# Peptides against a protein of PDB entry 4CIC, part 211

Target 1, 148 residues: chain A of PDB entry 4CIC
Amino acid sequence: KVSTKGHYGVQAMFDLAQHFGEGPVSLKSIAERQGLSEPYLEQLIAVLRKAGLVKSVRGAQGGYILAREPRDIKVGDIIRVLEGPIAPVESVSQDDPEHSLKFDFSVTKSVWEKVKKSIEEVLDSITLADMLKDAEEAQMAQGYMYYI
Target 2, 147 residues: chain B of PDB entry 4CIC
Amino acid sequence: KVSTKGHYGVQAMFDLAQHFGEGPVSLKSIAERQGLSEPYLEQLIAVLRKAGLVKSVRGAQGGYILAREPRDIKVGDIIRVLEGPIAPVESVSQDDPEHSLKFDFSVTKSVWEKVKKSIEEVLDSITLADMLKDAEEAQMAQGYMYY

## One batch from the design tools (peptide; made by RFdiffusion4, then SolubleMPNN)

Design b2_p27_8_s1
Fold by OpenDDE base, seed 1:
Structure b2_p27_8_s1 (fold): chain B 148 residues (1-148), chain C 147 residues (1-147), chain A 27 residues (1-27)
Amino acid sequence: as target 1 above (148 residues)
Amino acid sequence: as target 2 above (147 residues)
Amino acid sequence: SKEKEYLERLSKPDLNYIELAGLEPDP
């Protein structure tokens, strides 16, 4: 389950990818297109900028751009920046480490580590460029459905 | 990130798997071995019982047993019962459906659907019998480190 | 009690299966 923060972060980064090479995009325009609150988007962009995924451009036509090409930004990179490392299990406060059969804990932990690894592999396999391509293909498919 | 409910649910089901064929296990004994509160375990077991993954045995030596063999219970089955369907994204309250470019929403949704599918595949590939085997292998490995 | 705090933490809407760390419960 991706957090709202992760979801909107990927959405905002995808918007910047769609406008990559066209110059800086205003937060207002991203917020309007993505259906996001501008104050919330400011917080997301601040984190993404600090992590070096987004750059701020100053001036009258200032705004934000991707700091890298869409092909060089994985969805996993965005999620790690916004959410931190994908934890397989909530830190169950290891309050009583003594009596849990150390063994049962290790086996259960291994299940969640497998899940974590699978999520990381998927998210690291998808770039913003892949998302742009999927978008173009979906738009063409919709265009063909209007011509039939 | 598996919820505490999912984590403890799998832990409780694994405890029942370790005792499968030995007869009914008391909630107290599961709680003690797994480091769970008995009231919380009661809630988990009630849900798992209602879903037909666990059976209650009545009597002086009553308790709970797996309703199926460990090989016939996937981790995914336990999680779906406790958490419902694995949602890739929290339901972002689609508060303002009107202005989001339907297209951008579809592409972002597809990313999360891929994540969901991957998780379901992993969890559906692991049975309680697989966990028992992993446990035996780890115990043997520890036993060999003590010799 | 620690138990009440634990139960209150557990009674927080179980963020479904893959709670990525930042899932604030919807208000």
Scores: peptide ipSAE 0.097, ipTM 0.778, DockQ to the pose 0.182; fails the geometry check
Fold by OpenDDE base, seed 2:
Structure b2_p27_8_s1 (fold): chain B 148 residues (1-148), chain C 147 residues (1-147), chain A 27 residues (1-27)
Amino acid sequence: as target 1 above (148 residues)
Amino acid sequence: as target 2 above (147 residues)
Amino acid sequence: SKEKEYLERLSKPDLNYIELAGLEPDP
């Protein structure tokens, strides 16, 4: 399970990417489009803003924009901001350090480190621009299925 | 965090792999070596046994063995048994199917599906035999540092 | 008991991508 935080964070950032160049988007409008509670979205946006992925615009047409172009924001950047560094397995080693064969723990840890690296590579290979392109392609494919 | 279940399940299976061919291993001995509670290990082993990854041997020298050779058990097999199919995202889709822009949901879902696939590929590329080899190499490296 | 709750929590397939990724589950 991606955290609800990571999942909705990527959705919110993707919504901002879809509106990139159109000006500030209100949290209300993002919440409505993405099916998110506005209070929850406010918390996500606060974190994303603090990390410099989102900017707030003040005024009557105020709201939020991406702080960078969609091509310059990786999904991995969003996840790292919301969830922190993709941590390897919590070292269960804190509870009983004496009895865990340190060696077996090291080998099993290496498995999870390989998984972590693979996740990071995937998430760092996908930008918001890639997601926009995938969305356009999917929309075109659906449109063609209605015309055939 | 790999679930405690997945983590300890892989540890327990790895312990059984280290003793593969030596006969049945008691849950007590696995628990002692791996720093696990015996009751927790019993639950893990019950699931692994039901899935056919572990066999129970009865008798005075009874215990557990791997049901297959270490080379024939992937880490992915262990994780799938203990944790079920690697679900990348809980389908948040169950709570409010009406308001999620189906399209945006589809694109975000595809990201997580790619992550899932990558995890599966990694976990399916690692066998208990690979882990045994890595352990031997690490032990040799430590032994050479003491001389 | 706290132990039963712990075991029940451990028994849930917590293949939380979060957990696999070592991300803390949101409280």
Scores: peptide ipSAE 0.099, ipTM 0.789, DockQ to the pose 0.123; fails the geometry check
Fold by OpenDDE base, seed 3:
Structure b2_p27_8_s1 (fold): chain B 148 residues (1-148), chain C 147 residues (1-147), chain A 27 residues (1-27)
Amino acid sequence: as target 1 above (148 residues)
Amino acid sequence: as target 2 above (147 residues)
Amino acid sequence: SKEKEYLERLSKPDLNYIELAGLEPDP
């Protein structure tokens, strides 16, 4: 499962992508549009800013912008920043060190590595630009359904 | 992340696959081989049995067997039984109902659906028979490195 | 008991399936 953090992080980044080139967006406006608490969004944006995915703009029309073009930001980049490396299996190692029998069951490990690779490939294949395009296509399709 | 439950469930099912055709395997023996606590394994096996992936055999040589051939059990079947439907996103709905803004952000949802589909395709492409074959190939490769 | 808490934690439907690397709660 993508954490709530990853989910809302992608949502917030997508909102910034929709406003890319329009200037800085306030956290309040993102929070309102995306149904996020402003304090929670502040925490997400702080991490994303530190990772260089978002820039803060100061001033009366201050706020946040994408640090790169939407085409240059993969969903995988956002997820890695917010959640770290995609791990297919929870490392049992931390909660019960005594039962951390490193049953390095090589075969079962290989299954989870295949899952990991598949997730990474999907998330790295989707940019914010791809998401923008998909949103535009969906809006056009909805518009056409109302004109028929 | 596959839960610990899914991970150990696949491991336990793989152990049963390795012994398929040899008769019933005791929970104790599975627990020892797989590095699982017997009580934890009992809970896993109870779920797997209820789902019809495992059968209990009674008697002095009692224990558990796969209910189907290893080729007829996908890793995806095991995971769905133990963890339910593969959900790419935690449904925010349970822990914070107030922040369960069903932001049905169709586009973001589609990303997670693509991830889900990819996971399902991988897990449904791997059977216990495939895992057995991979284990045999790995053992052969190790054997050849020692010669 | 720690064991009961562990079993209760294990018995919660780990909706945390793909917990991407949740930060370890700091002890």
Scores: peptide ipSAE 0.057, ipTM 0.776, DockQ to the pose 0.164; fails the geometry check
Fold by OpenDDE base, seed 5:
Structure b2_p27_8_s1 (fold): chain B 148 residues (1-148), chain C 147 residues (1-147), chain A 27 residues (1-27)
Amino acid sequence: as target 1 above (148 residues)
Amino acid sequence: as target 2 above (147 residues)
Amino acid sequence: SKEKEYLERLSKPDLNYIELAGLEPDP
């Protein structure tokens, strides 16, 4: 299961990507479209803004925009901001100092490092622009199914 | 953070792999070597045994053995047994029927499916035999540093 | 509130596959 934070963060960023170039989007509008609570979205957006992925626009038409073009935002960038650096598998051994049998099971750690690297590679290979393209292709496919 | 269950499960299975062919290993011995609580290890081993990855041997020299050769046990097999099928991204939408805004954001789901697939591929590419080999190589490298 | 229970259920670290991958934010 993807973290709720990562999942909703990617959804919110994708919503902003869909409206990129149209001006600021209100949190309320994002929340309504994505099925998120506005307070939860406020927390996500605050983190994303602090990381420089989102900008706040003030005024009567105030809201949020992507701080960069969709092609310049990787899914990995969003996840790293929301979930922090993919923490190296903190060896469970650090929390119990007495059973610091430093069997630094380097081998077991290496398995999880390989998994981590693979996840990072996948998430860094997908941009918000790629997601936009996939959405357009899916809509076209649905449109064709209704016209046949 | 890898689930404690997955992490310790892989450690316990790797300990059994290191002793493969030497006979049954006691849970106490595994727990001591791996820094695990014996009661926790009992729970892990019970699941692994039920899944047919581990066998229990009864008697004075009783304990546990791998049910298959280390080369025939993938890390992915261990994880699937302990954690269940890597749950497809349960759409958060199923648990809240009212906010079943079926924005089946197929696109967002597809991202997570790609991640899932990538992890499965990695975990299914690593056997306990590969881990044994990596451990031997690491020990050799340390030995060369001391000479 | 149902919302608090939902958030508490969501905040229970279900060993999220991402959490398994060490995607937990550093505290």
Scores: peptide ipSAE 0.092, ipTM 0.784, DockQ to the pose 0.119; fails the geometry check

Design b2_p27_8_s2
Fold by OpenDDE base, seed 5:
Structure b2_p27_8_s2 (fold): chain B 148 residues (1-148), chain C 147 residues (1-147), chain A 27 residues (1-27)
Amino acid sequence: as target 1 above (148 residues)
Amino acid sequence: as target 2 above (147 residues)
Amino acid sequence: PLKEKYLEEMSKPDLNYIELPGLEEEP
């Protein structure tokens, strides 16, 4: 599952991408724009910063910036940082030694591995730059609908 | 997430696929082979039966069978029956009217919709017949490693 | 008290998971 953490993490990173090149953005401003609590955002940003996706800028006009260009940050990178490996098939290795009929149903595991791989491929195919482009296209489409 | 319910549901359906054409399989035998509790399996089978993926056979040699051929049952069908729609983007419509900044970030939603679509495509591309084939191939490969 | 309540609210499984099919590890 993309947790709420993953979802809001992507939103926060996308907000930083929209302001990329404009300088540091305050957590308060991100929280207000994204409808997030500031304390929750602080936790997300701390993780993202530790992973090197975000930088903190100190000073009166301090805040946060993307550590890399939007094109160099995949959605998959954000999710892996916040949630860990995408859909780890936790081996239900019930270490119950007596029920050691490890029917390693390798086949059922393979189904979930295929799903995992597909998710990874999708999330690794989408960058913050792609999201910015999609947002611009959506805004242009709305603008045209108001003029028609 | 594929819940434990989805996972075990696919296992139970795969067990029934392995025995397809051999007649009814008891819940006890499925539970033993799949490492599932019988009461849990009863709940899964009840849902799968109601959805028309499984049939119950009555009698002393009664049990359950697939309602369709293994090739006509997708993994996606099993998951939809057990868990509902695959990855519903529950709109975090916080119906909190005060936090009605529904930044319907259509863009972030679109990311998750792409993921959802990809998952649906994968799960709808895999049938119980494909799983049977993969199992046979795996058994043959093990047989060759012992030689 | 505020920190505990915040931890309790954050420890509430944020039910708003976009259920991506991942195997939930059985506890």
Scores: peptide ipSAE 0.025, ipTM 0.769, DockQ to the pose 0.093; fails the geometry check
Fold by OpenDDE base, seed 1:
Structure b2_p27_8_s2 (fold): chain B 148 residues (1-148), chain C 147 residues (1-147), chain A 27 residues (1-27)
Amino acid sequence: as target 1 above (148 residues)
Amino acid sequence: as target 2 above (147 residues)
Amino acid sequence: PLKEKYLEEMSKPDLNYIELPGLEEEP
């Protein structure tokens, strides 16, 4: 599962992408539009900023901007920053060291590695620019439905 | 992440696939070979049996068998039975009904649906027979490294 | 105790096909 953190992080980054080139966006305005708590969004933005995906702009009209163009930010980049490496299997190995999954059957591991690779390929194939385009197409499709 | 349940469920089903055609396998023997607790394996096997992936055989040499041939059981079938539908995003909607993800932006949802579809396609492309073949190839490769 | 923890973990709807480590529950 994409964590709540990953989900909301992608939403916050998408909001910043929608306003890219318009100047800094306040955390309050992102929180209001995305239905997030401002404190939670502060934590997400702090991580994203530290990773160099977001920049803070100081001043009376200060806020946050994308650090790169929407086309240069993959969904996979956002997820890796917020959640770390995409692991398909929970390594049960952390809680019970004695029940080391001794029989980490190379075969079952290979199944999960294939799943991991597939997820990474999908998330690395989608940019914030692709998401912007999909949003525009969806709005146009809704606009056409109101005209019938 | 594939849950511990999904992971161990696939391991248990793979063990049954390795013994397919040899007759019933005891839960104890599966637990010993797969490094699982017998009580945990009992729960997994109960779910898999209810879903019709495993059959129980009664008698002195009783135990469990695959209900279908290894080629007719996808990894995706095992995962769906144990974990339910593959959901790429944790539905935050269960714990805080007031913070309904109101802005389930159709766009973010579409990203997660693409991830879901990709996972389903991978898991539905792998059968227990494919896993058996991969295990045989790995054993042959190891056997050739020892010569 | 171990059996209850296993039952609790098994009762969690393991919909987590992709555990992304950062599932801190919103406070």
Scores: peptide ipSAE 0.025, ipTM 0.759, DockQ to the pose 0.171; fails the geometry check
Fold by OpenDDE base, seed 2:
Structure b2_p27_8_s2 (fold): chain B 148 residues (1-148), chain C 147 residues (1-147), chain A 27 residues (1-27)
Amino acid sequence: as target 1 above (148 residues)
Amino acid sequence: as target 2 above (147 residues)
Amino acid sequence: PLKEKYLEEMSKPDLNYIELPGLEEEP
């Protein structure tokens, strides 16, 4: 499961990508469009800002912008910032390392590392620009269905 | 995070695969080898048995066996049984579908569906037989480092 | 009491699918 944090973080970043070049977007407007609580969005944006994915603009037309172009932000970058390194398994605190067959642990670990690598490859293959393009294509497809 | 349930479920199934053809394995012996609590393992095995991945054998030498050959059990099958369908995102109960821009939701959903598909492909590409082979290769490699 | 809480925590469907590590539970 992508965390609620990762999911909403990608939504918020995608909203900022849709408005990229239009100037600063208010948190209120993002929250309204994405169906997010403003306080929750403030927490997400604080993390994203600290990681250098988002910039805060001060003033009457203040708000937030992407710190980089949509093509230069991978979904994987957003997820790593919000959730840290993609780990497929919780580190069960092995309280008693003595009795766990280290070997079985190593084989099962390799399965989860393969899953991790696969997730990373997918998320690193998708940029905010790719998401924008997919959005435009979906809008065009809907527009064509109303004209037929 | 594969759930603790998925992780330990794969470990328990792998232990049963290592003993496949040797007869029934006791839950106690699996728990001891895998570092699991026996009560937790009982819950996992109950689910796996109900799904037809494990069989219970009764008697003095009773216990559990794989219901199919290790080559016929994918890691994906184990995970689907224990965790249900692989969902990349928690279904946040969208209480209010009205105000979410349906469009943004569709694009973000497509990202997570790609992640899901990729996970499914990986987990469906790995059998318990593949895990056994990887284990044997790792043991041989360790044995050669000691000589 | 501790055993019941442990069983309740273990009986919670570990909805922890592939949690990427940064899920602090919302308070």
Scores: peptide ipSAE 0.026, ipTM 0.764, DockQ to the pose 0.153; fails the geometry check
Fold by OpenDDE base, seed 3:
Structure b2_p27_8_s2 (fold): chain B 148 residues (1-148), chain C 147 residues (1-147), chain A 27 residues (1-27)
Amino acid sequence: as target 1 above (148 residues)
Amino acid sequence: as target 2 above (147 residues)
Amino acid sequence: PLKEKYLEEMSKPDLNYIELPGLEEEP
């Protein structure tokens, strides 16, 4: 499962991608379009900004922009920034040494590593530009269904 | 991330696969070999038994066996039994309607569906028999490094 | 106080990655 943080982070970044080249977007406008609370979005944007995926613009028309072109931002980059490394198994907190995954059961570990690799490959294969293209294609397909 | 339940469930099922054809295995012996608590293992085995992946044998030499051959049990089958459908995104509990993933944001949903599909394909491509083979190959490779 | 606690909880890496549904925490 992707966390709510990862999900909404990708949503917010996609909103910024849709407005790329149009200038800075206010957090309020993103929150309204994406159905997010503004305080929650402020936290996400702070993390994304610190990671250099977003830039803040100051002034009356201030707000946020993507720091890179949509083609240069992978979904995997967003997830890694928000959630850290994609782990296949929840690391039980190291604090309970008895419940430490003591069994470096090499075979089961290899299964989860295969899952991890597969997730990483998928998320690293999708850019914000790919998502924009998919959205345009979906809108065109809906438009054609109304004209038939 | 696979849950601890999924992880330990696969471990317990793999232990039963290693003993497949040798007769019933006690929960105590599985717990000892896999570093699991016996009460936790009882809960896992109860679910796996109800799903028909494991059988209980009664008697003095009683215990548990795989209900099917290791080749006929996918890792994906175990995970689906223990954890339900592989969901790409946590469904925020329907109880907070304001935090409901109201945005059926079709494009973001498609990303998570691709992730889900990828996980399912991996887990459905691995059987307990494949895991047994990998374990044997690893043991042989370790044996060759000591000679 | 509540805002700081919320920020502190949010600053914890939400290591709640892919919870597959149905882990009751063992006591």
Scores: peptide ipSAE 0.030, ipTM 0.756, DockQ to the pose 0.091; fails the geometry check

